# Peptides against a protein of PDB entry 3H8D: the designs that were tried, part 81

Target 1, 122 residues: chain A of PDB entry 3H8D
Amino acid sequence: DMKRQQRFFRIPFIRPADQYKDPQNKKKGWWYAHFDGPWIARQMELHPDKPPILLVAGKDDMEMCELNLEETGLTRKRGAEILPRQFEEIWERCGGIQYLQSAIESRQARPTYATAMLQNLL

## One batch from the design tools (peptide; made by RFdiffusion4, then SolubleMPNN)

Design b2_p16_1_s4
Fold by OpenDDE base, seed 4:
Structure b2_p16_1_s4 (fold): chain B 122 residues (1-122), chain C 122 residues (1-122), chain A 16 residues (1-16)
Amino acid sequence: as target 1 above (122 residues)
Amino acid sequence: as target 1 above (122 residues)
Amino acid sequence: MFPIEKWLEERLKKLE
């Protein structure tokens, strides 16, 4: 739906195991989200100590943020909102196109802006 | 075309008349651009001493940036790229919806992502 | 702390 605003966000995180360590010993991860209107379409997590995690709506709902955009507070957190390409660049590097494509082909993906864009690209 | 990347930019400018004045006497304007793929779809100028200027592809081609996106160097200028809403918020405040709508109705507007979005909104 | 940050903390605990 072209009416729905596409918004992208990124926030850092520290592993629970590193919470009380000295700053130099804390390894930083990054949590990414693509919201298609009020609901998340894609989620991506860059961990310092394991492979990236890619998640798409429909397939991975139980692991994805269930809060609507307003509930998250992301729109009010300074520095959280990022450009579309800042998300897409990492998404593509992590194999996101293939991941989403597979989810579409297996009929696991819920239709979103992301799925529509991919289906137009292909 | 959903294939085309929508990118938005903002850069400051100083009026030619103020170029050699002391910094405190230079009035800053802002130049905004929406690129639908390689070509500009909308342009907006905020001037310190006159009303804002709104321009849409098709209608205002002669006044708009004729360079394709890569030619502009905007993609390589740090701080130039902005979020879609950073453009849209100002566009809306300046009466951009009505301006574009009128251009569509008068058949002056070239079809772009901007026109498609508006026609979906309405 | 924003709700998303709380949510993320809980998610990260589950991943460990």
Scores: peptide ipSAE 0.464, ipTM 0.643, DockQ to the pose 0.806
Fold by OpenDDE base, seed 2:
Structure b2_p16_1_s4 (fold): chain B 122 residues (1-122), chain C 122 residues (1-122), chain A 16 residues (1-16)
Amino acid sequence: as target 1 above (122 residues)
Amino acid sequence: as target 1 above (122 residues)
Amino acid sequence: MFPIEKWLEERLKKLE
């Protein structure tokens, strides 16, 4: 069993191009993160005008948050932390299980709580 | 690693004796629960007029919720589900680590996610 | 803003 604390977060964002538009014209996206201890294990982005982006540690490090959890300030941002299922539900809808599985099979995924859980499930 | 979903809940309660009193005279308590899959693993009660009550599966079954999670309706009650740390913080303040440890050592605790995590920590 | 918000802004610029 993993000792590291599993924590999940979500923050909204507005596209840079919409920053100066009227509120009704600002399309909202959602940024999700799963932290396995201090470091990110999974990242997910719901964009208003393109397909979701799924990212897993090891494979997608260059696109993922490089800040440790404390550096992000997420634990201090009101409303940012979410329940595990609030992350997993979206992750699964976006094909996250298959994405992570493929990353494991290609030996690109860094071992995390997420990879361990999936290996137990399969 | 555990496959079962760990979920935490909190609901307020008013003492029966205060049921018919004015709102200002109704002393509020808090009931906490940790479910390891469908069954309760830990229960905790903050009472307004007596020390906290800590309960762990196996040892305290007769005093704990006997309903499985679905039967409780907790997953459908708005505001009932809480983050793991919201439970653990109170648990630790109330001496929960020592309580669970003692239950394990006396061989009274039923193995749960909680017992496994504690054994990893110690 | 929090560091994560600044980080995200920079990421979003790269995606455009």
Scores: peptide ipSAE 0.463, ipTM 0.629, DockQ to the pose 0.804
Fold by OpenDDE base, seed 1:
Formats: C-alpha cells, structure tokens, sequence
Structure b2_p16_1_s4 (fold): chain B 122 residues (1-122), chain C 122 residues (1-122), chain A 16 residues (1-16)
C-alpha cells in the first residue's frame, strides 16, 4: 500500500547483565524496526554475543513490538530514525531476504510492504 | 510505483559571487532533490537572498537535474542523503503542495511517486 | 525513557 509511510528505526541496547559493569565491559547491541504505516512489519536485533534475530509480522508477532509507531515514541527520540538502506543493508547481511521469503512461502507472514517488495524483487 | 525506491538528498551551495569572500560573508543556500527510482521527481532550492525555487518533473525538466541518481554521485556523498520528512517539511513550508497540485491540474506534471502521493492526500 | 525503551528492556530480560 503506497499510502502507508515506510519508516525505519534503530536504537542501541546494553544487555541486562552488563548494566552495572564498567563502560569498557558493556557489550552493545542494536534493535531495528521497520514500520509499515502505524504497525511494525519487520524487527531485527543485533546482539554482541549471539546470532542476529530476524522477525517478520504475522510469523513472529509474539516477539515483535506490539506498540503502534506513535506509542513507541520512536518518532520523538532523537537519532532513532534511520534511512531505509540503513535497515536493509543489515537485514540483507543477516539473511533477511531468505527469512522473509520462507515465511511467505510457508504462509506465516502477514502481507506488508516488506512482503510486497520482496515479491517484486524475486 | 511501489517498486521504485524513494530517496531524498540535500547539499549546500555558495553563490558564485561569494566564492572568494571571507567565510563570514558567504551566503549559503540549500539544494534539495527527491528521486523516484533513478530519476528526479522534485527539486527545491533555498536561497539566502531570494525566494525558494520549487520544481517538479515534467513541468520544469529544463531547470532540474538531468542526471540519473547514480550519475549524480549523491548516494556516495557523505551526508547528502536525508530522511523523507527532512525534504517534505521544507517542501510544504515553501508551498510545494500547491505548486505540485497546480502542475497536475494544468497537466504539466509528469506522473511520479510525488504526484501519486499528493492525490492520495487530497 | 520512551515506551520503546521500556519495551526493549523487558524483551531483553526475557531473552537472557
């Protein structure tokens, strides 16, 4: 749906176990989100100590942000919004195309801008 | 067309007359571009000493960037790419909605992502 | 703290 705005966000995180460590001992991760209109379409998490986590709407709803975009506060958090390519570059490196493709083929993915674009690409 | 990537750019410029002046005497302007896929859809220029210039594909081709996106080198120029809202905010402030609307109504505008979105907004 | 930050903190706790 061309009417829905596609917006991408990234915020850093520190593991709970590292919260009270010295700064030099804190391992930093990154949380990424793609919003298709008000609702999340894709979520991605880069962890410092384990493989990336890729999530797509429909299949992974229980692990994805349940807040609508406005509720998240992301649009008001300075530095959180990123360019589409800043998301896609990481998504692709982590195998996101294959992940989403598999979710579509298994009929687990909810149709989103992301699913539509993938089908246009393939 | 959802298949085409929408990308926005901004670069500063100094008037030729100010090129050899002291830094404190240089008046800075801003050049903005919206690319719908490989080709420019909208162009906007903020000048320090005259009204903004708004340009839309089809109507203003002779005054707009004739290079495709890759030819411009904008994607490789650090700091040039901006978020969509960074473009749209200025576009709207300068009367861009009305300008594009008039171009559409007069049948001078080439159909682009920008024209499609405007018609969805109205 | 933004709501997303609170949400993320809770998620991360679950992942550990």
Amino acid sequence: as target 1 above (122 residues)
Amino acid sequence: as target 1 above (122 residues)
Amino acid sequence: MFPIEKWLEERLKKLE
Scores: peptide ipSAE 0.462, ipTM 0.628, DockQ to the pose 0.831
Fold by OpenDDE base, seed 3:
Structure b2_p16_1_s4 (fold): chain B 122 residues (1-122), chain C 122 residues (1-122), chain A 16 residues (1-16)
Amino acid sequence: as target 1 above (122 residues)
Amino acid sequence: as target 1 above (122 residues)
Amino acid sequence: MFPIEKWLEERLKKLE
């Protein structure tokens, strides 16, 4: 059922190699997640020194967060939850629409809110 | 189709009678809106000196915002857009579930994302 | 430290 709650989150990260450097030398990345109900539907990573990583449920399960939403603690972390458009804007800029479309066409994508929305768009 | 984008907004207001008073004497209210795609589905008003007002599409059209979302300018107003839960939390506290349910049962409510979600809950 | 933060740290280590 596509009536599940759609929630989006973003948290920053520092590269492990930068953890003990001076603040000005710590390059920050961003981790994004789209949860379709309790389970992740899309994951996105912006790295300071390499290309963005896009991941979709079904295709990339082994690389994506395996925790359900409650287990992550995201709902309890101040400032982590973001507006849908704050996720979608970056997703689109990174080529997420094409990525998800390819996953659907190759039958690698698990049906989610994201796949349903794209199929309505196409 | 319930695949429309759901967006929520909140803006403050001051009573007309308080417009020219000292800042400490201006009682602030809050105006809330839920847009189901381009059109408003629910509206809510918190007043400092009177009971909350709840409005649902179909039943309360004449009292609700008649502008489509783009016409409102809400998407261009910094800080106006809020998370779904920021709306729903207040809606629930004000008795919105019961209000919408009554509108559905009396056949006054226009079908919206809100009505569909409630029907799934009940 | 939230579980997601710990999870992410481990993921990032694998990527390096």
Scores: peptide ipSAE 0.460, ipTM 0.630, DockQ to the pose 0.827

Design b2_p16_2_s1 (from b2_p16_2, 6 letters changed)
Fold by OpenDDE base, seed 4:
Structure b2_p16_2_s1 (fold): chain B 122 residues (1-122), chain C 122 residues (1-122), chain A 16 residues (1-16)
Amino acid sequence: as target 1 above (122 residues)
Amino acid sequence: as target 1 above (122 residues)
Amino acid sequence: MSRELAERLIAEVLAE
């Protein structure tokens, strides 16, 4: 159902490997999640020292958040929720469109709001 | 720097799987954390229905708290902070000494206050 | 599971 609320979240992290480096070498990473209704549709991780990690439902279920949105508590975390465009801009920069497209074509992607929107775009 | 403040926290949780069960079937687990200064050094989870989970920095970074202590809000949660011995007693009962020792020997453990103390003990 | 659990717990802490 395309009426499901699309909600996006971002939370920061710093890798433990950076803990004892000089301050300029302590770069913050970011964890992003797109929830299509109660379940995660896309997940993305920005790391300071390695390429982004992109994950899509169906293909990457084992590596993605397994909790429903309510269980995550993300909606209750102040400052965690972001605007859709704040997610999509990063997603696009990281090659998310191509990643999701490939997942659709390989029949690995579970249908989500994200797959529907992409299929409308193409 | 071993002058970093060692702080320990414990918070309860109920498994998501139990969330929609009858109240009597909602068993409480416990999440424990040891912060060596701003960053987590050890994490431990007591579950009602499975063996304890032990995690140590360096080895288990991907599964441990990604936020620095200030970001977690744990210091602001009344009743969350516990005494060192309250953590260590559980840690020892769960086989934490051996777990950390193995992580050191495999060169997977990031040096922390915990590794230093263990290496003094052995 | 530990990661997700941690996130939930932290979120709960911050919600107080």
Scores: peptide ipSAE 0.130, ipTM 0.513, DockQ to the pose 0.522
Fold by OpenDDE base, seed 5:
Structure b2_p16_2_s1 (fold): chain B 122 residues (1-122), chain C 122 residues (1-122), chain A 16 residues (1-16)
Amino acid sequence: as target 1 above (122 residues)
Amino acid sequence: as target 1 above (122 residues)
Amino acid sequence: MSRELAERLIAEVLAE
């Protein structure tokens, strides 16, 4: 159902190796999530010192957030919610289109708003 | 087509009567817009000293923005774009649901994402 | 707000 609410979130994280370092020596990563209705459709991680991680529903479920949107509390976290374009811009830069396309073609991707939009684009 | 991008914007305005007053005596209003794809679907104005103004496509076209989204430049205005919920929350508080519903029932409203969502809600 | 006023407002705000 393409009438589901699409919501996007971003939260920073500190690398495990930096947890106990002085503040100036901590490098932040960024965790991104796209929720298609109550469930996550895409997840993305920007790391300060390694390649981005892209994850899509169906293919990468075991590595993705398993909580529904309400369970995450993200909707109640000030500053966590971002604009669709704020997610998509990074997603595109990280090769997300190709990643999702491959997941669709391999029949690994669960149908989501993201898969539907991609199919509209191609 | 419910796959169109939904984008929301907010910009402040100063009342004409306050244009030449000292900064501390200027009261800001807020202009809100919902674009369903390239065209405006809803417009809303918050005024410091009078009731909100609600406008919906089809019914209020002559009073609404006639520019397509790209023509407005809003997508390029820093801080202008807002989250869907930032629009909807105010829309709801201002009686937007009832306003749009009445426009639909009177067959004045042009079909948009907003009308579709309302019909999903009712 | 009239359409004309709205569009002028947009232009003004965008020019800031």
Scores: peptide ipSAE 0.031, ipTM 0.547, DockQ to the pose 0.506
Fold by OpenDDE base, seed 3:
Structure b2_p16_2_s1 (fold): chain B 122 residues (1-122), chain C 122 residues (1-122), chain A 16 residues (1-16)
Amino acid sequence: as target 1 above (122 residues)
Amino acid sequence: as target 1 above (122 residues)
Amino acid sequence: MSRELAERLIAEVLAE
C-alpha cells in the first residue's frame, strides 16, 4: 500500500566477542532496516569481517526483526533514521536488487513497497 | 513515475533586509523543496514574520525553483537533504494536503509523485 | 546473526 510510510534506519553494532574489549579492538558492524509501514520489509547487515547479509520479508522472516516499528524504538533514537538513498545505495552495492528479484521470482518474497518498486523498475 | 527518486531538502535563508545586520538581528527563514526526480514538485517557505508559503508544480511554477536538482547543488550541500517525514510534517502543519488537493481538483497541479500519493490516500 | 542476537544488539544500541 502506497499509503504506508517508508522509513529507513541504521545502527552500529559491536560483535559479542568484542563487547568487553578495549575500544581499539572493537570492530563495528552496521545494521540496516527498511520499514514499510509498521513492519520490516528489508534488512541488511554490514560486518567487519564477513560478507554482507541481505534479508527480505517473506523469505527471511525468521532472521529478521519481528518487532513492529514502534516497538523497536528506532523512531525515537536520534541519528538512527537515515535517508532512503543511504539505505538503497548500500543495498544496491550488496546485490540487493538481484537478491530481491530472485525472491520475487521464486515466490518467496512477501509483497512490500520494496517488491512493488522493483517490479515497477523491471 | 515511481522510478524517480524522491528527495527532500531544507536550507535556511536570511531576509534581504537582515543580510548585513548583526547576527542577533537576523531572523532566519527556512526553504523546503521536494524533488520528484530532477524537477521540483513542491516548495515550502517558513518565514519568521509572515505566513508560510506553499507551492506546487503546475500551479505555482513561476514562483518555484526553475533549476533542476543537479543544478541546484543541493545534493552536494552537506546538511541540506532531509528525511521525507521532515518535509511532510511541516507540509501537513501548513495545510499542504488541502493546498495540493485544491490544485488537483482545479486542474492546476502538474502530475507528480506528490499528486499521485495524495490521490492514492484520498 | 540470529534474530535474537540482532534484536539484543539493537536494544543495546538504543539504550545508549
Scores: peptide ipSAE 0.137, ipTM 0.572, DockQ to the pose 0.419
Fold by OpenDDE base, seed 2:
Formats: C-alpha cells, structure tokens, sequence
Structure b2_p16_2_s1 (fold): chain B 122 residues (1-122), chain C 122 residues (1-122), chain A 16 residues (1-16)
C-alpha cells in the first residue's frame, strides 16, 4: 500500500477577479498537490495577498481536488510535475507539519503516505 | 433585502479527464448559477454521464462558487447570462424543489431569494 | 465537485 508512487505537482493560477484586468494587475497564485498513488493526499495554495491554504485528505476533501491523478491531466501537463522536495519545502514553510499533525490527532486525516511519514518523524 | 437583483448564468465545461481527448470524445457538461444579489444562492451541474448535481447556499457552500458575482466575471462573459426561466426549468427537472425544501427543513439552507420563493410556493 | 476544482473550471471557461 505504501508502495504507491508519490507524485507532486504545481500549477499557477490567476484569480478569477483578476481575469479581466491588465496583465500587471493579475496577481499569480500557486496550486500544489501531492498524490499518493492515484489519489490526492495534500493540497496547498499560495496566494499573492492572503495566507497560504493547507489541505489534507480526509479533513478537507470538500475543498480539495476530487479527481484521481490520471483524470486531472497533470501528468500530461508539461512543467506541472515537481520534485518531492519542491513541494515539501513550501509545505514546511507554510506550517504543513503542524497542520497535518493536528488533523491526525483530531482523527480527521485520512491515512496517506503523508500521515505515515509524519508519524515516523514524530 | 429581497430587492436584490436575481441573475442567472450558464457556462459549459469539459471534464478534466476529457481535456486531452479528441473533440468528439470531450463530453460537455453545463454549470448553472443563481446569484441573489452579489452572492450565489443555487448552483447546478449537468453532466453527460452522471446524475445532475444540485447545490444550495448554506448547505453546500464548500462545493459552490465562493466568489461574489462581480469577482466571477460572469457578467462580462458573453452569452453566460440566461433568463430566470432557463435556470428554473432545469432546476425543476432535476428535482431542485425537493432538494431545496429538504435543505430548509433540515435547517441547512441559508436564507436566500430561492428559499423565500419556495416558502411562498408551499 | 470540490470548490477548488469548480473555481478552476469556471476560470478556464471564462478565459475562452
């Protein structure tokens, strides 16, 4: 089960509110995803003008990508896939360790590769 | 409060899973929204291969558009705005009356123009 | 669908 492939992705986004503004007024955000096998385990959003959003499977399913990895098309999107550390570095900086830990302790987190790794770390 | 403008919108969408398929294999869905003033009151999704999705404010906020109307840009999208009846006809066919009624009875629905209209009807 | 996915889809359509 933990032999599932861990894959990480990042794509930029422009806020819908900025869509019709001049290019210089379109603030770019970043959407990050960690897939544990076919299903998302963690999601993260960096916004230009508000705090990062951290999401973990089980707890935040309603706010997270509900497509399996193949359905998203991310594997077919050039430049979308990133290295594990490229995700983890941002995750750590945003307080992801504490966020996931809290989700585990409250029994809201679905077991994933991420939860297992954290439990091994702590 | 109920003097807010009621506006309705419809836009097509292609499932992410179909994004890289040939055009004939890209099944089109339809996204519908009812805005009660600046905020969404009802959302509806017609899918080519699964049952319609009905959503109402309060109950389904996490699955609905979180942008206010102006932020969406829908008012600036040519052909997006539809007549009230063009929304309501589909809503009714999809069981929207019963869905909203249930949401009201369970105290999950946020008061909107839609809830008020339904209460006047029943 | 999730709010995040819905918003992305909407944005894509609006960008057409």
Amino acid sequence: as target 1 above (122 residues)
Amino acid sequence: as target 1 above (122 residues)
Amino acid sequence: MSRELAERLIAEVLAE
Scores: peptide ipSAE 0.112, ipTM 0.506, DockQ to the pose 0.259

Design b2_p16_2_s2 (from b2_p16_2, 6 letters changed)
Fold by OpenDDE base, seed 2:
Structure b2_p16_2_s2 (fold): chain B 122 residues (1-122), chain C 122 residues (1-122), chain A 16 residues (1-16)
Amino acid sequence: as target 1 above (122 residues)
Amino acid sequence: as target 1 above (122 residues)
Amino acid sequence: SSRELAERLIEEVLAE
């Protein structure tokens, strides 16, 4: 139901090719996740060397984290959890509204808190 | 080269279907990995309800962990690293020698420390 | 799949 807890997370990553470089040569990316209750609703990746990647439940299930929230350990990792707006600000800048809208219109999106909020926005 | 450090790891997993069961109803599996330097050479899975899975580099790359050792965080997880013999004992019991041999003979195996050792054994 | 299992386990490790 829509009474599920909404939780947002962000963790940095380094490109595999940069793994053994000096710290100054490692370009950091950012991985973002929105969980609607136990299950992921949206995923986003900021890459240092390519366009952002946006993913939504239903449409992109095979490309997204497939673990439930508790299985990921994100709730136990200090500094991983972020405020809702910290996710949404980046999501909006990356074109997330349009991306999710398109997924809804094509019937590819699974219903989530995010889809419900978008329907209220439009 | 063959002077790379050989490191072995084991971590437990619980079947997704058992995730929300009581602890006594959760059947635990085991995931094993052999890293030849930074890259995985062998992977093995002990499942509570199906036959063991054996995987070797080159042949099974798409089914194996694709992270380098440092990326996995296994070296930083307490209790994950095991002795070489703790891996090999299970590998042998699961038919790993024959599996790797077959992969070498079919030219599917990528050269690793494991392939080199097997060639010396035979 | 084995890939999915490996991915899950590593995600847990990385999250710790």
Scores: peptide ipSAE 0.295, ipTM 0.597, DockQ to the pose 0.552
Fold by OpenDDE base, seed 4:
Structure b2_p16_2_s2 (fold): chain B 122 residues (1-122), chain C 122 residues (1-122), chain A 16 residues (1-16)
Amino acid sequence: as target 1 above (122 residues)
Amino acid sequence: as target 1 above (122 residues)
Amino acid sequence: SSRELAERLIEEVLAE
């Protein structure tokens, strides 16, 4: 639905295994979220030492953020919100289009703004 | 007493003001509890739109969970129990050390594992 | 897990 606001967020993180190490041994990753209205549509994680993790609503619900947008507090955190293209650029580079396409084809993806855009592109 | 088991729990909550709103308008907080044996020692609440609430046994008994650990059912709730450091990290970030220290100095804090640890640290 | 990571990060956001 074009009436729903699309909002994107990015937060840096320290991997769990490094959380209690000396600062020099903490590698930073990046956590990304796309919200289609109040509900998460896509989640993405960049890690310093392993492949990106891509998650899409419907297919990966149990692994994604379980909170709605307002519950996350992301809208109130300075610097967390990013432009749509800042998300999409990384998503595309990480193979997100192919990942979401496969999820659609396998009937695992929940319809979202993301699925609609992809289906219009192809 | 080092004989008592220290157990920590976390559960999400919806703020009362949002309880009956549309899902998109319900903001989630986090409720934390530290039990020193069967009795609560510390309680902490993270809110999406206001400062954290910190509570310590003795000082804040009337505002804290009135149930003993077994009565809460937390030990039987999947995903509720967290690691000690998962509590302490948030506690420290929220100013919990200073809060508990002040409660000890004012003679308001009931002796717990938490007070003992702090008194050994300082 | 990704779920646990999200939870941790959101808790940090809420604690600020």
Scores: peptide ipSAE 0.345, ipTM 0.548, DockQ to the pose 0.495
Fold by OpenDDE base, seed 3:
Structure b2_p16_2_s2 (fold): chain B 122 residues (1-122), chain C 122 residues (1-122), chain A 16 residues (1-16)
Amino acid sequence: as target 1 above (122 residues)
Amino acid sequence: as target 1 above (122 residues)
Amino acid sequence: SSRELAERLIEEVLAE
């Protein structure tokens, strides 16, 4: 059902190796998630020291958040929810359109709002 | 098409009579809009000195924003765009569900994302 | 891994 609520979240993270360093030596990454209704559709990570990571439902399930939206607590964390465009802007910059398209064409992607929107665009 | 992008906006306004008053004597209202793709689906106004105003496409077209989304410039105005829930929370408090339901049942409402979501809820 | 990162972050979210 393409009428499910689309919700987007972003939370910062510190690299494991930097957790106990002085603040000036902590480089932040950013973890992004797109939920299509209760289930994650896309995940994205901006790292301070390596290329971004893109993940899509169906193809990358084992690498993505396994909890449903309510279980994550993201909806209850202040400042975690972001606008759709705040996710999409980064997604596009990181090559997300091409990544998702490839996943669709290889029949690896699970149908989501994201796959439907991409197919409408193409 | 229910796959259109849903975008929500809020902008403050000052009552005409307060425009030239001292800042402490200016009471702010809030103007809200829900766009279903390029076209407005719902509009809402919080006033400092009168009851809220609710408007839905089809029924209240003459009282609603007549510009398409791009023409409004809202997408380019910093701080104007809000999360869906930020709109819906106020909409619900103001009796928006009942208002839209009545408009649907009286066949006054134009089909929008909002009407479809409401019909799914009922 | 990305899974482990997600798990850690969500645990932190839930702990707040």
Scores: peptide ipSAE 0.364, ipTM 0.614, DockQ to the pose 0.778
Fold by OpenDDE base, seed 1:
Structure b2_p16_2_s2 (fold): chain B 122 residues (1-122), chain C 122 residues (1-122), chain A 16 residues (1-16)
Amino acid sequence: as target 1 above (122 residues)
Amino acid sequence: as target 1 above (122 residues)
Amino acid sequence: SSRELAERLIEEVLAE
């Protein structure tokens, strides 16, 4: 449904192991979310010490944010919302196109704006 | 073509009559643009002293930005790029949906991402 | 886990 608003967010995080270290000894990761209307369609994590994590709705529901957009408070956090391209650029770099494509082909992906756009792209 | 990137921009402007006045006596207007890939699809102007101006590709080409996105330099101007919703909210408030709809019905609108989305909405 | 990370981050967001 093209009526749903697509919104993208990014939040920095500190690794649990570094939480109580001095600021200079904390490595930041980045948590990304794409919401297709009220529900998350894609999630992504950049970690300082391991490969990026890519998650797509349907396939990875148990690993993704379970809250709807309003419940997250993300829309009310200054600086959290990002441009679509800011998400997509990282998504592409991390192999997100192939990841989502595979999820579609294996029938694991829940239909979202992201799956629809990918199908238009291919 | 859903392959084209949708990008939105906003820049302030000062009325010509106020250009040489003291800063406190200058009323700012706002210039908005929606680019569907390289070319503008919608343009909008908020004026301090007259009703908003709405423009759509095809119908209003002679009144709209004639430069492609790269030529405008907007992508290189800090703070110019805005979120899709930041454009759409103002567009809707100004009667943009009805304006674009009328342009489609009169066969004046050039097909764009905006026209496609509107047709999905209705 | 990614779920736990999300939960923690959202809690922080909501606490602001």
Scores: peptide ipSAE 0.368, ipTM 0.626, DockQ to the pose 0.686

